Peptides against a protein of PDB entry 5TUV. Designs and how they scored, part 137

Target 1, 107 residues: chain A of PDB entry 5TUV
Amino acid sequence: KEVIDRLRYLKAEIEDLELKERELDQQKLWLQQSIKNVMDDSINNRFSYVTHEDICNCFNGDTLLAIQAPSGTQLEVPIPEMGQNGQKKYQINLKSHSGPIHVLLIN
Target 2, 107 residues: chain B of PDB entry 5TUV
Amino acid sequence: AQECQNLEVERQRRLERIKQKQSQLQELILQQIAFKNLVQRNRHAEQQASRPPPPNSVIHLPFIIVNTSKKTVIDCSISNDKFEYLFNFDNTFEIHDDIEVLKRMGM

## One batch from the design tools (peptide; made by RFdiffusion4, then SolubleMPNN)

Design b2_p22_4_s1 (from b2_p22_4, 11 letters changed)
Fold by OpenDDE base, seed 3:
Structure b2_p22_4_s1 (fold): chain B 107 residues (1-107), chain C 107 residues (1-107), chain A 22 residues (1-22)
Amino acid sequence: as target 1 above (107 residues)
Amino acid sequence: as target 2 above (107 residues)
Amino acid sequence: SEEEKKNLEYYEKLQKKIDRIN
């Protein structure tokens, strides 16, 4: 009897958690769509930028590359492996499908 | 008893997923706020300057930032179709998306 | 400084590469 009651309780709780999870999933979808709509707005798009100073203030003294890539651009960073010359290879691969990629040296 | 244990494991799994989804939702909210703040800042700045910034002085979203040591040698090549870019570094680097940059900017 | 000159040279070379790609 005790085991049966515990099972019933757990099943009911799991059902409630499933409802909560679905609610959060729906909220995420709506928020994502909202963000997209805000970013795609013509006025917002006009002012959706950062300056060189903004970037420089975020990073101290390093070489900084800004890569402006269209949405959906694939970014691949292979695991560093030893090259033929005995040096580790550090690579970034970018592939765009919707437009050109623009690269800027910040500092 | 075994069935109870299985359901308790499932319960805990769902609780953790809910927690993760709540965190993700909070991040999306912060992203939206940061973007709106960025737009507002830029609109105000351009109004004060009475002109837009030079085209090459700003980085439009979406973008990524790559930072590495000033001593790092960077080589870049472009594919034949001009949609694929390959970056080679002789040392380690870090990649940051525009969302992280906005956070660092305090938006 | 010599370090600044080296840095500038490095950045100029890098910029030329980037410009060729763009």
Scores: peptide ipSAE 0.041, ipTM 0.850, DockQ to the pose 0.030
Fold by OpenDDE base, seed 4:
Structure b2_p22_4_s1 (fold): chain B 107 residues (1-107), chain C 107 residues (1-107), chain A 22 residues (1-22)
Amino acid sequence: as target 1 above (107 residues)
Amino acid sequence: as target 2 above (107 residues)
Amino acid sequence: SEEEKKNLEYYEKLQKKIDRIN
């Protein structure tokens, strides 16, 4: 009896949680689209940039490369493995499908 | 009893997923706010300067930042596919997206 | 910056590679 009641309660709660999860999924999709729309706005797009100073303030001491890549650009960082010379390979692979990639040295 | 326990496990799993999705949604909201703040800052700055910044002095979104030691040797090549870029480093590096940069900027 | 000046040769080499990409 107690077990049956608990089962019914849990099933009902799980159903409510399923609804909540779907709601959150929809909200995520909506917000993602909203962000895209805001970024694609002509005025916002015009001012969608950071300065060299901004970057330098965020990082100190290291060599800094800024890679401007269009949305959707594939970024691959292979697991470092030993090369032919016994040196580990540290690589970045980029593949763009929608425009050119621009690289800047910041400091 | 076993069925009840199974449902309780499922309930907990769903609760954790919901919590994660709520956190992700909050991050998206912060991203949108940060972007809007960036745009506002830049608009104000250009109004005061009465001119846009030089084209090569700013980094337009989207972008990534690669930071590595000043001693790191960096080699870049374009593959046969004109849209594919290969960066080789002789040492470790870090990659940061524009979202992280905006966070570090306090946007 | 002074730090950039100290590593000018390195940056020049790097920039040449970057320019080829552009």
Scores: peptide ipSAE 0.040, ipTM 0.851, DockQ to the pose 0.029
Fold by OpenDDE base, seed 5:
Structure b2_p22_4_s1 (fold): chain B 107 residues (1-107), chain C 107 residues (1-107), chain A 22 residues (1-22)
Amino acid sequence: as target 1 above (107 residues)
Amino acid sequence: as target 2 above (107 residues)
Amino acid sequence: SEEEKKNLEYYEKLQKKIDRIN
């Protein structure tokens, strides 16, 4: 009796959790679309930038590369492996499908 | 019973997923707020300056930042097609997306 | 400083390289 009741309780709770999870999924989709709409707005898009100073203030003292790429650009960072010359290879691979990639040096 | 244990495990898994999704939603909200704040800042700045910033002085979203030591040698090449870029570093580097940068900026 | 000069030279070279890529 007690075990049966526990089983029923757990099953009911799991069902409720499933509903909650689906609700959150929908909210995420809605919010993502909202963000996209805001960013794609002509006025917002015009002012959607940061300055060199902004970046330098975040990363003082380092060499900085700013890579501008279209949304959806594939970024691959292979695990460093030993190269032919005995040096580890540190690499970044970028693949864009919708537009050119632009690279800037930030000092 | 074993069945109860199985359901309890499933229940816990779902609870954790829900928690993660809630956290992700919060992050998206913060992203939207940060972006709006960025736009407002830039609009105000350009209004005060009565001119837009020079084209190469700003980094338009979306972007990523690669930071590495000032001693790091960086090589870049276009491979396969004009939309694929390969970066080689002789030392370690870090990658940060625009969202993280906005956070560091206090947006 | 000499170090600063070296750094500047390094960045200039890097910038030229990046500009050529673009």
Scores: peptide ipSAE 0.031, ipTM 0.853, DockQ to the pose 0.029; fails the geometry check
Fold by OpenDDE base, seed 1:
Parts: structure tokens; C-alpha cells; sequence
Structure b2_p22_4_s1 (fold): chain B 107 residues (1-107), chain C 107 residues (1-107), chain A 22 residues (1-22)
């Protein structure tokens, strides 16, 4: 039966796709670990920075805040709502659990 | 048959998911390359200058950039331990991660 | 309104960035 043959083909292909997906998942895991290792290296960590000039070249014409926060820092931006005075609230909430946060005004 | 249709939908879903994972993997590779290039640049720059940059002149990874209009008023509340920050803006703002900054820098 | 829609889209994009940072 043609339908039976199609079913068999689809099932076989899906199985192959599952294998491919697992392969990609593994590759992602290894690459993430590799990146972490590279960034955690003492020499690399010493030179893992950008300058004020770098930031200014990336963003022109605006006020810029650079926020240095440890990995895993919680970042929340509430949905803008009307305040008591009728003004919309534009907020950023930062919560670190592993170290202090440092803020620099670039321009 | 209905079963064939169901499997075809699943097949297509898996194909799209695989495509997305492949793209994400490529992005991670580029991130690692960008970081390595950043480190190399900074090492070379410090060698030429025969000194490290001033502490407050650079932004160490990880970081985020907040940009807003020059007219935007920004208020900041900081906890005693500097683990929690609350930013208030009177207008909209944008947030960019360090990965995006490195991309814009051409790393 | 169209303005509200644009604002919503803006904050949706912002949320995506936040999710990546976290």
C-alpha cells in the first residue's frame, strides 16, 4: 500500500532527524563549555574588556550606560504602566547574586 | 491518511528546529572568535602603550549597554551592597548585550 | 493605536534581548 510505504518512510526520516538533533545539542553543549573555559582563563580574563571609545563608536547620539554585572544577574524590565501621576513607568531592575554591579556613564 | 499528515507535520517541525539549532551553533562560534579577537587586540594595544588602560576607562565583560535619548532623565537607586539596582527613566530605552557590542565593533 | 502597537513591538524586542542576557 502506498500509504503504508509513506508511513514507513516518514518514520525512518524522523528517526534520522532525531539523531541529527541530538548531535547538534551535544555540539552546542561542548561549544558553550569551550567558551566558558576561554573566558575563565586568567590571561583572557585580564584582557576581556572594551573601551569607552569602542562603545561610543557603536552607539552615536544617545546617553549610554555601561552596566558591569556578574553572569546570572537578574534583569527585569516591567511592562510600562501609568504611574500615580499619570506618567508611564520605564524601569530596569537588576539583581545580582554573586557580586556587586558597577555602572559607568559613557556619555 | 491522517497518520501520514501528522508525521509530515512532525517532520517539518523537526526540520525547522534543526535549522534553528544550526544557526544558534554558528552564532556561538562567532562569539568565541569575537572574544579571542578582542583579547588579542587588547594585548597588542597594551604592549604598544607599555601600560594597562586606566581602571575606569574600560568596561570589563560581562556587561550590558543601556542607551536612551540625551533628553531622557535617569534616576538610579542602589542597594548598600550594590547587588541591587533600580533605574527609572522618563522615556524609552534600549538594552544591548556585550555580544552585540562585539559584533558592532567588528570583532 | 498604531503608536501603541509600535511601542509593544519595541518592548517585545527588548524582552528578547533580556532573555538572552539572562
Amino acid sequence: as target 1 above (107 residues)
Amino acid sequence: as target 2 above (107 residues)
Amino acid sequence: SEEEKKNLEYYEKLQKKIDRIN
Scores: peptide ipSAE 0.109, ipTM 0.859, DockQ to the pose 0.510; fails the geometry check

Design b2_p22_4_s2 (from b2_p22_4, 12 letters changed)
Fold by OpenDDE base, seed 4:
Structure b2_p22_4_s2 (fold): chain B 107 residues (1-107), chain C 107 residues (1-107), chain A 22 residues (1-22)
Amino acid sequence: as target 1 above (107 residues)
Amino acid sequence: as target 2 above (107 residues)
Amino acid sequence: DEQKKKDLEYHEKLQKKVNRIN
């Protein structure tokens, strides 16, 4: 029947899609590692920065803090909840494991 | 047939996952390109200036940008240990990662 | 301008805190 043929076709296509998905997963991992390697390169690392001007061009009118934290730093922004004083808590929690955190006021 | 319909649903689900993974891969590629462009720009700029920028005038990757109103009071403290930072804001803020910044810069 | 003065004061306060943390 046509149904049987359709079933066979779908099963075969699903197998092909599984292969494609695995291929993409592998490519992602390889690219991620490539990016890390590029960023960790001595020369690239030397020039891996943005300027105050760059940031100011991206944002205006507000207070801007730049927080430079090493890779792997845990960043937590708790859900705003009412504090003891009746004010909502707006917080950023940082936990560094591999180096210091540097904070800059841009404007 | 029910089996045929089930396989068609699975097929569509896999196609959507593949599409998402392809998009994510493209984003990673763009990130890599943006980083390379940043490095190239900075190298050229330093060559023209014949000196590196002052250390406190640049923000090294990886970083985040915190954007908040100029009326927002910001307090920062190191809590529990020297690797844990707590930022307190009396109002809402936005966070932008370095990837987004590079995008805004047109890298 | 009073607002500018306040803004400057705010900026200075924040800068001091940031520098202190650094």
Scores: peptide ipSAE 0.269, ipTM 0.879, DockQ to the pose 0.029
Fold by OpenDDE base, seed 5:
Structure b2_p22_4_s2 (fold): chain B 107 residues (1-107), chain C 107 residues (1-107), chain A 22 residues (1-22)
Amino acid sequence: as target 1 above (107 residues)
Amino acid sequence: as target 2 above (107 residues)
Amino acid sequence: DEQKKKDLEYHEKLQKKVNRIN
């Protein structure tokens, strides 16, 4: 009887947790849409940028590339492998489907 | 019973997922706040300057930052189509998204 | 192989960033 009662309790709790998880999933979707709407607003979009100074303040002393690409752009970083010349290949592969990619050298 | 143990493991797994999802929601909220602060900063700055910044002096969202040593040789090519880019580095690099940059900026 | 281990660690760090961006 004790085991049976424990089983019933656990099953009921799991069911409750499933409902909670679905609720959180919906909240995430709603919030993501909200963020998208805010960013897509004409005024907000106009001012949605950072400066070279902003980036330099965050990263000191290195070569910095800023890559601006549309949302949903595919980014791939393969495992370093030996190239044809015997040098390890460190690569970034970008694939955009909705617009151009813009690259800036910061420093 | 083994069945009780299995359900307890499942319960714990679901609890952890819920915790992770709650944390993700909090991060999204912070992202929205950071974006709002960025927009406000830029609007104020442009009002004070009475002009927008030069087009190539700012990085528009969404973007990523790639940082590497000043000694690193970088080459870029467009492959397959105009929307596909291949970056080659002769040494290691780091990648940071715009969200992380905004956090580092204190937005 | 220590170098392979380092390469894997390097890739794993970058992959975390990729997953976040994508």
Scores: peptide ipSAE 0.365, ipTM 0.884, DockQ to the pose 0.825
Fold by OpenDDE base, seed 1:
Structure b2_p22_4_s2 (fold): chain B 107 residues (1-107), chain C 107 residues (1-107), chain A 22 residues (1-22)
Amino acid sequence: as target 1 above (107 residues)
Amino acid sequence: as target 2 above (107 residues)
Amino acid sequence: DEQKKKDLEYHEKLQKKVNRIN
């Protein structure tokens, strides 16, 4: 039966796709670990920085804040609601659990 | 048959997920390359200068960039231990991560 | 409200970046 054959074909293909997806998931995990290892290397860590010039070249004509925070720092941007004084509150909340946060003004 | 249609929808969903995962893997590869290039650049620069850059002239990874108008008033509240920050803006702002910055730098 | 819609879109745009950083 044509319908039965189509069902069998689709099921087999889906199974192959599942295998492919799992392969990609594994590759992602390995690559993420590789990146972490490279960044955590003592020599690489020493040179893992950008300059003020680098930032200024990436952005033009605005006020720039560079916020250095450890991985896993909690970043929250609430919906801009009206404040007590009638001003909309545009806000950033940062909370680190592993180390201090450092802020630089780039002008 | 309805069952065939259901499986075809599932197949298409899986194909799209696979495509997305492949793209994500490519991005991770580019991130790793960009980081390595950054480290190499900085090592070479410090060798030529025969000194490290001033501590407050560079931004160490990981970091984020907050971009806002020059007219925007920024208020910052900080905890004593520098683990918690609250930024208040009187206007809208943009946030960019270090990965995007490295891309803009051409790393 | 059109302004509320814009605010929501603004928030959503930022939230996408927040999720990438977190």
Scores: peptide ipSAE 0.370, ipTM 0.886, DockQ to the pose 0.783
Fold by OpenDDE base, seed 2:
Structure b2_p22_4_s2 (fold): chain B 107 residues (1-107), chain C 107 residues (1-107), chain A 22 residues (1-22)
Amino acid sequence: as target 1 above (107 residues)
Amino acid sequence: as target 2 above (107 residues)
Amino acid sequence: DEQKKKDLEYHEKLQKKVNRIN
């Protein structure tokens, strides 16, 4: 009897949790769409940038490359493997589909 | 009894997923706020200057930042497809997205 | 200064490559 009651309780709770999880998933999608709409707005898009100073304030002491690429650009970073010269290959592969990629060196 | 244990494990798993999804939603909200703050800052700055910043002085979203040692040699080449970029590094690097940058900026 | 020069040269080389793609 106790086991049966516990089973019923757990099943009911799991059903409730499933509903909650689906609600959260929908909220995520809604928020993502909202962010996209805000970013795609012409006025917001015009002012959607950071400065060299902004970047320099976030990082120090290293070489910084800023790569501006359109949304949807594919970014791949292969696992480092030994090259022909015996040196590990550290690589970034970018493939743009909707526009140009702009590279800036931040000094 | 084993069935009860299995359901309890499942319940706990779902609770953890819900917690993770809630955290992800919070992050998205913060991203939206950060973006709006960025836009507001830039609008105000341009109003004060009565002109937009020079094109090469700013980095438009979306972007990534590649961070590597100043000793690292970086080469950029164009792949067979004009939309593909290959960056080669002779040492390790770090990648940071624009979302992280905005966080570091305190937006 | 030498590092800045190298950085600038590197930047210019990269920009040329990027501009060719654009």
Scores: peptide ipSAE 0.284, ipTM 0.878, DockQ to the pose 0.029

Design b2_p22_4_s3 (from b2_p22_4, 8 letters changed)
Fold by OpenDDE base, seed 2:
Structure b2_p22_4_s3 (fold): chain B 107 residues (1-107), chain C 107 residues (1-107), chain A 22 residues (1-22)
Amino acid sequence: as target 1 above (107 residues)
Amino acid sequence: as target 2 above (107 residues)
Amino acid sequence: EEEEKENKEYHEKLQKKVDRIN
Protein backbone atom coordinates (compact mmCIF):
# COMPACT_ATOMS: atom_id res chain seq x y z
CA LYS B 1 0.00 0.00 0.00
CA GLU B 2 2.72 2.42 0.92
CA VAL B 3 4.73 1.44 -2.12
CA ILE B 4 1.72 1.81 -4.38
CA ASP B 5 1.01 5.26 -3.02
CA ARG B 6 4.62 6.27 -3.53
CA LEU B 7 4.55 5.01 -7.10
CA ARG B 8 1.44 7.02 -7.84
CA TYR B 9 2.99 10.11 -6.35
CA LEU B 10 6.22 9.74 -8.28
CA LYS B 11 4.46 9.13 -11.57
CA ALA B 12 2.33 12.21 -11.11
CA GLU B 13 5.34 14.32 -10.22
CA ILE B 14 7.28 13.07 -13.23
CA GLU B 15 4.41 14.07 -15.47
CA ASP B 16 4.46 17.55 -13.99
CA LEU B 17 8.20 17.75 -14.50
CA GLU B 18 7.81 16.71 -18.12
CA LEU B 19 5.42 19.59 -18.66
CA LYS B 20 7.81 21.98 -16.96
CA GLU B 21 10.69 20.80 -19.11
CA ARG B 22 8.67 21.28 -22.27
CA GLU B 23 7.75 24.76 -21.14
CA LEU B 24 11.40 25.62 -20.64
CA ASP B 25 12.26 24.20 -24.05
CA GLN B 26 9.65 26.41 -25.67
CA GLN B 27 10.85 29.44 -23.76
CA LYS B 28 14.39 28.76 -24.93
CA LEU B 29 13.29 28.54 -28.55
CA TRP B 30 11.29 31.72 -28.22
CA LEU B 31 14.16 33.60 -26.67
CA GLN B 32 16.62 32.31 -29.27
CA GLN B 33 14.34 33.54 -32.01
CA SER B 34 13.97 36.86 -30.23
CA ILE B 35 17.73 37.26 -30.00
CA LYS B 36 18.08 36.41 -33.68
CA ASN B 37 15.46 38.97 -34.62
CA VAL B 38 17.16 41.64 -32.54
CA MET B 39 20.56 40.90 -34.03
CA ASP B 40 19.21 40.77 -37.58
CA ASP B 41 17.59 44.16 -37.25
CA SER B 42 19.31 46.60 -39.59
CA ILE B 43 19.91 49.24 -36.95
CA ASN B 44 21.13 46.79 -34.34
CA ASN B 45 23.36 45.05 -36.84
CA ARG B 46 24.96 48.37 -37.71
CA PHE B 47 25.93 48.88 -34.08
CA SER B 48 26.79 45.29 -33.18
CA TYR B 49 30.52 45.73 -32.67
CA VAL B 50 33.21 46.04 -30.04
CA THR B 51 36.37 48.13 -30.18
CA HIS B 52 39.98 47.12 -29.87
CA GLU B 53 39.98 48.90 -26.54
CA ASP B 54 37.09 46.77 -25.36
CA ILE B 55 39.02 43.60 -26.14
CA CYS B 56 42.26 44.83 -24.63
CA ASN B 57 40.44 45.68 -21.43
CA CYS B 58 39.17 42.12 -21.21
CA PHE B 59 42.53 40.44 -21.81
CA ASN B 60 45.96 41.49 -20.60
CA GLY B 61 49.41 40.49 -21.67
CA ASP B 62 48.67 38.00 -24.42
CA THR B 63 48.59 38.15 -28.17
CA LEU B 64 44.98 38.43 -29.23
CA LEU B 65 43.38 37.36 -32.48
CA ALA B 66 39.88 38.47 -33.29
CA ILE B 67 38.22 36.17 -35.79
CA GLN B 68 35.11 37.57 -37.39
CA ALA B 69 33.21 34.72 -38.92
CA PRO B 70 29.65 34.45 -40.15
CA SER B 71 27.06 32.67 -38.09
CA GLY B 72 27.18 28.96 -38.65
CA THR B 73 30.93 28.81 -39.10
CA GLN B 74 32.30 25.52 -37.89
CA LEU B 75 35.10 25.69 -35.33
CA GLU B 76 37.32 22.71 -34.60
CA VAL B 77 40.22 22.33 -32.20
CA PRO B 78 41.91 18.98 -32.69
CA ILE B 79 43.67 17.19 -29.88
CA PRO B 80 47.28 18.29 -29.90
CA GLU B 81 49.37 15.76 -31.76
CA MET B 82 53.08 15.41 -32.13
CA GLY B 83 54.30 16.89 -35.35
CA GLN B 84 57.02 15.63 -37.62
CA ASN B 85 59.50 17.76 -35.74
CA GLY B 86 58.52 16.26 -32.43
CA GLN B 87 56.65 19.42 -31.54
CA LYS B 88 53.04 19.38 -30.47
CA LYS B 89 50.69 20.92 -32.99
CA TYR B 90 48.09 23.26 -31.64
CA GLN B 91 45.52 23.99 -34.30
CA ILE B 92 42.28 25.76 -35.04
CA ASN B 93 40.22 24.79 -38.05
CA LEU B 94 37.52 27.11 -39.31
CA LYS B 95 35.03 26.39 -42.04
CA SER B 96 32.64 29.10 -43.15
CA HIS B 97 29.68 28.41 -45.38
CA SER B 98 28.07 31.80 -45.77
CA GLY B 99 30.84 34.33 -46.09
CA PRO B 100 34.45 35.29 -45.65
CA ILE B 101 36.36 35.09 -42.40
CA HIS B 102 38.22 38.16 -41.27
CA VAL B 103 41.12 38.03 -38.83
CA LEU B 104 42.38 40.96 -36.79
CA LEU B 105 45.46 41.09 -34.63
CA ILE B 106 44.77 42.94 -31.42
CA ASN B 107 47.63 44.76 -29.57
CA ALA C 1 10.19 -1.82 -4.72
CA GLN C 2 12.70 -1.62 -7.54
CA GLU C 3 10.20 0.29 -9.64
CA CYS C 4 9.89 2.92 -6.95
CA GLN C 5 13.64 3.34 -6.83
CA ASN C 6 13.84 3.62 -10.60
CA LEU C 7 11.21 6.34 -10.64
CA GLU C 8 12.98 8.23 -7.89
CA VAL C 9 16.16 8.18 -9.93
CA GLU C 10 14.25 9.36 -12.98
CA ARG C 11 12.63 12.15 -10.99
CA GLN C 12 15.98 13.35 -9.77
CA ARG C 13 17.39 13.19 -13.28
CA ARG C 14 14.57 15.34 -14.58
CA LEU C 15 14.96 17.83 -11.76
CA GLU C 16 18.61 18.25 -12.61
CA ARG C 17 17.84 18.73 -16.30
CA ILE C 18 15.26 21.36 -15.45
CA LYS C 19 17.77 23.15 -13.27
CA GLN C 20 20.28 23.13 -16.11
CA LYS C 21 17.72 24.42 -18.58
CA GLN C 22 16.75 27.20 -16.20
CA SER C 23 20.38 28.22 -15.98
CA GLN C 24 20.75 28.16 -19.75
CA LEU C 25 17.66 30.31 -20.11
CA GLN C 26 19.11 32.85 -17.72
CA GLU C 27 22.28 32.96 -19.79
CA LEU C 28 20.27 33.69 -22.92
CA ILE C 29 18.44 36.48 -21.15
CA LEU C 30 21.73 37.99 -20.08
CA GLN C 31 23.03 37.64 -23.62
CA GLN C 32 20.10 39.58 -24.99
CA ILE C 33 20.50 42.29 -22.39
CA ALA C 34 24.22 42.55 -23.05
CA PHE C 35 23.66 42.89 -26.78
CA LYS C 36 21.05 45.59 -26.34
CA ASN C 37 23.36 47.47 -24.01
CA LEU C 38 26.18 47.19 -26.53
CA VAL C 39 24.04 48.60 -29.30
CA GLN C 40 22.87 51.43 -27.09
CA ARG C 41 26.43 52.28 -26.10
CA ASN C 42 27.63 52.34 -29.68
CA ARG C 43 24.69 54.39 -30.90
CA HIS C 44 25.34 56.96 -28.22
CA ALA C 45 29.06 57.04 -28.96
CA GLU C 46 28.52 57.58 -32.67
CA GLN C 47 25.98 60.30 -31.98
CA GLN C 48 28.51 62.09 -29.83
CA ALA C 49 31.24 61.72 -32.44
CA SER C 50 28.84 62.54 -35.28
CA ARG C 51 30.47 59.79 -37.33
CA PRO C 52 30.91 56.03 -37.39
CA PRO C 53 34.14 54.50 -36.17
CA PRO C 54 36.82 53.64 -38.71
CA PRO C 55 36.13 50.24 -40.26
CA ASN C 56 39.36 48.67 -39.03
CA SER C 57 38.94 49.91 -35.48
CA VAL C 58 35.98 47.73 -34.58
CA ILE C 59 35.16 44.04 -34.47
CA HIS C 60 31.71 43.17 -35.70
CA LEU C 61 29.69 40.38 -34.15
CA PRO C 62 29.79 37.45 -34.34
CA PHE C 63 33.43 36.90 -33.47
CA ILE C 64 35.73 34.81 -31.35
CA ILE C 65 38.87 35.81 -29.51
CA VAL C 66 41.95 33.63 -29.45
CA ASN C 67 44.55 34.54 -26.88
CA THR C 68 48.01 33.07 -26.56
CA SER C 69 51.41 34.01 -25.21
CA LYS C 70 53.26 36.80 -26.98
CA LYS C 71 55.97 34.24 -27.60
CA THR C 72 53.64 31.95 -29.50
CA VAL C 73 54.22 31.74 -33.22
CA ILE C 74 51.01 31.81 -35.20
CA ASP C 75 50.62 30.69 -38.79
CA CYS C 76 47.45 31.05 -40.80
CA SER C 77 46.68 29.35 -44.07
CA ILE C 78 43.69 29.28 -46.35
CA SER C 79 43.48 25.91 -48.03
CA ASN C 80 41.39 24.36 -50.79
CA ASP C 81 38.34 26.49 -50.00
CA LYS C 82 38.39 30.24 -49.56
CA PHE C 83 36.16 29.77 -46.56
CA GLU C 84 38.44 27.31 -44.79
CA TYR C 85 41.13 28.59 -42.45
CA LEU C 86 43.82 26.71 -40.60
CA PHE C 87 45.68 28.29 -37.70
CA ASN C 88 48.83 26.70 -36.35
CA PHE C 89 50.29 27.59 -32.98
CA ASP C 90 53.55 26.40 -31.51
CA ASN C 91 52.07 26.64 -28.02
CA THR C 92 48.77 26.52 -26.17
CA PHE C 93 45.97 29.02 -26.73
CA GLU C 94 42.56 29.90 -25.32
CA ILE C 95 39.30 30.64 -27.09
CA HIS C 96 36.52 32.98 -26.03
CA ASP C 97 33.25 33.76 -27.74
CA ASP C 98 31.65 37.16 -28.16
CA ILE C 99 29.15 36.43 -25.39
CA GLU C 100 31.92 35.94 -22.87
CA VAL C 101 33.61 39.11 -24.08
CA LEU C 102 30.43 41.10 -23.59
CA LYS C 103 30.18 39.72 -20.07
CA ARG C 104 33.75 40.74 -19.32
CA MET C 105 32.96 44.19 -20.69
CA GLY C 106 30.19 44.51 -18.15
CA MET C 107 27.44 44.83 -20.71
CA GLU A 1 51.54 10.12 -18.05
CA GLU A 2 51.46 13.49 -16.39
CA GLU A 3 51.95 15.22 -19.72
CA GLU A 4 49.14 13.19 -21.18
CA LYS A 5 46.90 14.24 -18.34
CA GLU A 6 47.75 17.89 -18.86
CA ASN A 7 47.11 17.55 -22.56
CA LYS A 8 43.76 16.00 -21.87
CA GLU A 9 42.77 18.72 -19.45
CA TYR A 10 43.86 21.38 -21.90
CA HIS A 11 41.88 19.87 -24.73
CA GLU A 12 38.82 19.41 -22.55
CA LYS A 13 38.89 23.05 -21.59
CA LEU A 14 39.08 24.12 -25.22
CA GLN A 15 36.45 21.65 -26.30
CA LYS A 16 34.02 23.08 -23.76
CA LYS A 17 34.43 26.49 -25.35
CA VAL A 18 34.14 25.08 -28.84
CA ASP A 19 30.94 23.30 -27.92
CA ARG A 20 29.48 26.56 -26.70
CA ILE A 21 30.46 28.41 -29.85
CA ASN A 22 29.19 25.83 -32.29
Scores: peptide ipSAE 0.502, ipTM 0.894, DockQ to the pose 0.779
Fold by OpenDDE base, seed 4:
Structure b2_p22_4_s3 (fold): chain B 107 residues (1-107), chain C 107 residues (1-107), chain A 22 residues (1-22)
Amino acid sequence: as target 1 above (107 residues)
Amino acid sequence: as target 2 above (107 residues)
Amino acid sequence: EEEEKENKEYHEKLQKKVDRIN
């Protein structure tokens, strides 16, 4: 029966896809660890920065805040709501657990 | 048969997940390349200048960029330990992570 | 209201970035 043959084919294909998915999962984990290792390297860490010029070139004409926060910092952007004065509240909440947050203003 | 249809749905779902995972993996690869290129650029620049950049002139990874209009008024409340920040804007703003910035820089 | 739509779209755009950062 064609249906039986199709079932067998689909089951075999799904099995192959399961293997492929597991392979990709492992590759992701390995690459993530690799990236972490590269970034944590002392020499790479020393040179892991951008300049004011770099940022200005990306965002010409805007007021820019550069926020240096350690990994694991919680970033929250609440839904804008009307304040007591009738003005919408556009807010950013930051909470760090690993170290201080540093903010730079770029004009 | 219903079983055949169920397996076809499952097959398609797995194919889509694999596609998404492949895309995510590619993004990670690009991140790694961008970071390496950034490090190389900075090393070369410092060699030519024969000095490191001033400490307040660069933004070390990880960071985020907040951009808003020059007309936007920004208020910042900081905790004593600088672990908590509250930013208030009187208008809309955008947020960009360091990965996006590196992409915009062409790294 | 159109303003509510814009507000929603605005927040969604930001939330996508926030989700990536967190």
Scores: peptide ipSAE 0.507, ipTM 0.897, DockQ to the pose 0.703
Fold by OpenDDE base, seed 1:
Structure b2_p22_4_s3 (fold): chain B 107 residues (1-107), chain C 107 residues (1-107), chain A 22 residues (1-22)
Amino acid sequence: as target 1 above (107 residues)
Amino acid sequence: as target 2 above (107 residues)
Amino acid sequence: EEEEKENKEYHEKLQKKVDRIN
């Protein structure tokens, strides 16, 4: 009897959790669409940029590259392997499908 | 008894997923707020300057930042179709997306 | 062995960022 009652309670709670999870999924989808709409707005798009100063303030003491690539660009960082000269190869591969990639040296 | 244990495991699994989804939702909210703040800042700045920034002085979203030591040698090659880029580094580097940059900027 | 471990950790950190960007 105690086990049966526990089973009933757990099943009811799981059902409530399923509803909550679905609610969160819907909220995520809604917010993602909202963000997309905001970013795609012509006025917002015009002002959707950061400056060299902004980047320099975020990162001090290093060489900084800014890579502007269209959404959907494929970024790949292979596992470092020994090159022909015995030096490890640290690489970034970028493949764009929708437009050009722009690279800026910040410092 | 075994069925109770199975349901308890499932309940805990669902609770953890819900927690993760709640966190992800909060991050999206912050992302949207940061973007709106960025746009507002830039609009105000251009109004004060009475001109837009020079084209090559800003980085338009979406972008990524690559940072590495000042001693790191960087080589870049562009594919024939100009949509593929290969970067070679002689040392380690870090990658940061535009969302992280906006966070560091305090947006 | 220590170098391999460091290399693995380094790559894992990068891969996490890459996965978020893609």
Scores: peptide ipSAE 0.507, ipTM 0.896, DockQ to the pose 0.657
Fold by OpenDDE base, seed 5:
Structure b2_p22_4_s3 (fold): chain B 107 residues (1-107), chain C 107 residues (1-107), chain A 22 residues (1-22)
Amino acid sequence: as target 1 above (107 residues)
Amino acid sequence: as target 2 above (107 residues)
Amino acid sequence: EEEEKENKEYHEKLQKKVDRIN
């Protein structure tokens, strides 16, 4: 009796959790679409930028590269390996499918 | 007993996923707020200056920031096609997305 | 061994960021 009751309880709770998870998935989808709509708005898009000063204030003393790439661009950072000259290779690979990639050097 | 244990494990796994999804939703909300604040700041700044910033003085979203030592040598090349870029560094670097940058800016 | 460990830790940190960006 006790085991049967526990099983029933657990199954019912799992069912409730499944419903909750689906609800959260829908909320995420809705919010993502909302963010997209806000960012794609013509006025918001016009003002969706940061300045060199903004970036420098976040990373003082470093060499900075700003890479502007379309959404969906694939970023890959391989494990550092020794090059032909014995130097470690630190690399970034970018693959864009929807537009050009722009690179800015921030000093 | 074993069936109860299996269901309890599943229950716990689902609870953890729900917790993770709730956290992700919170992050999305913060992203939206940060973006709106950025747009508001820039609109106000341009109104006060009575002109837009120079085109090469700003970084439009979406972007990523790569920061490295001032001593690091950076090489950039386009490979395979015009949409594929390869960056080579002779030392370690860090990567940050636009969302993280906005957070650091206090948006 | 120490170098390999450092390399692994470095890559792991970067990979976490890459996973968030993609």
Scores: peptide ipSAE 0.516, ipTM 0.897, DockQ to the pose 0.800

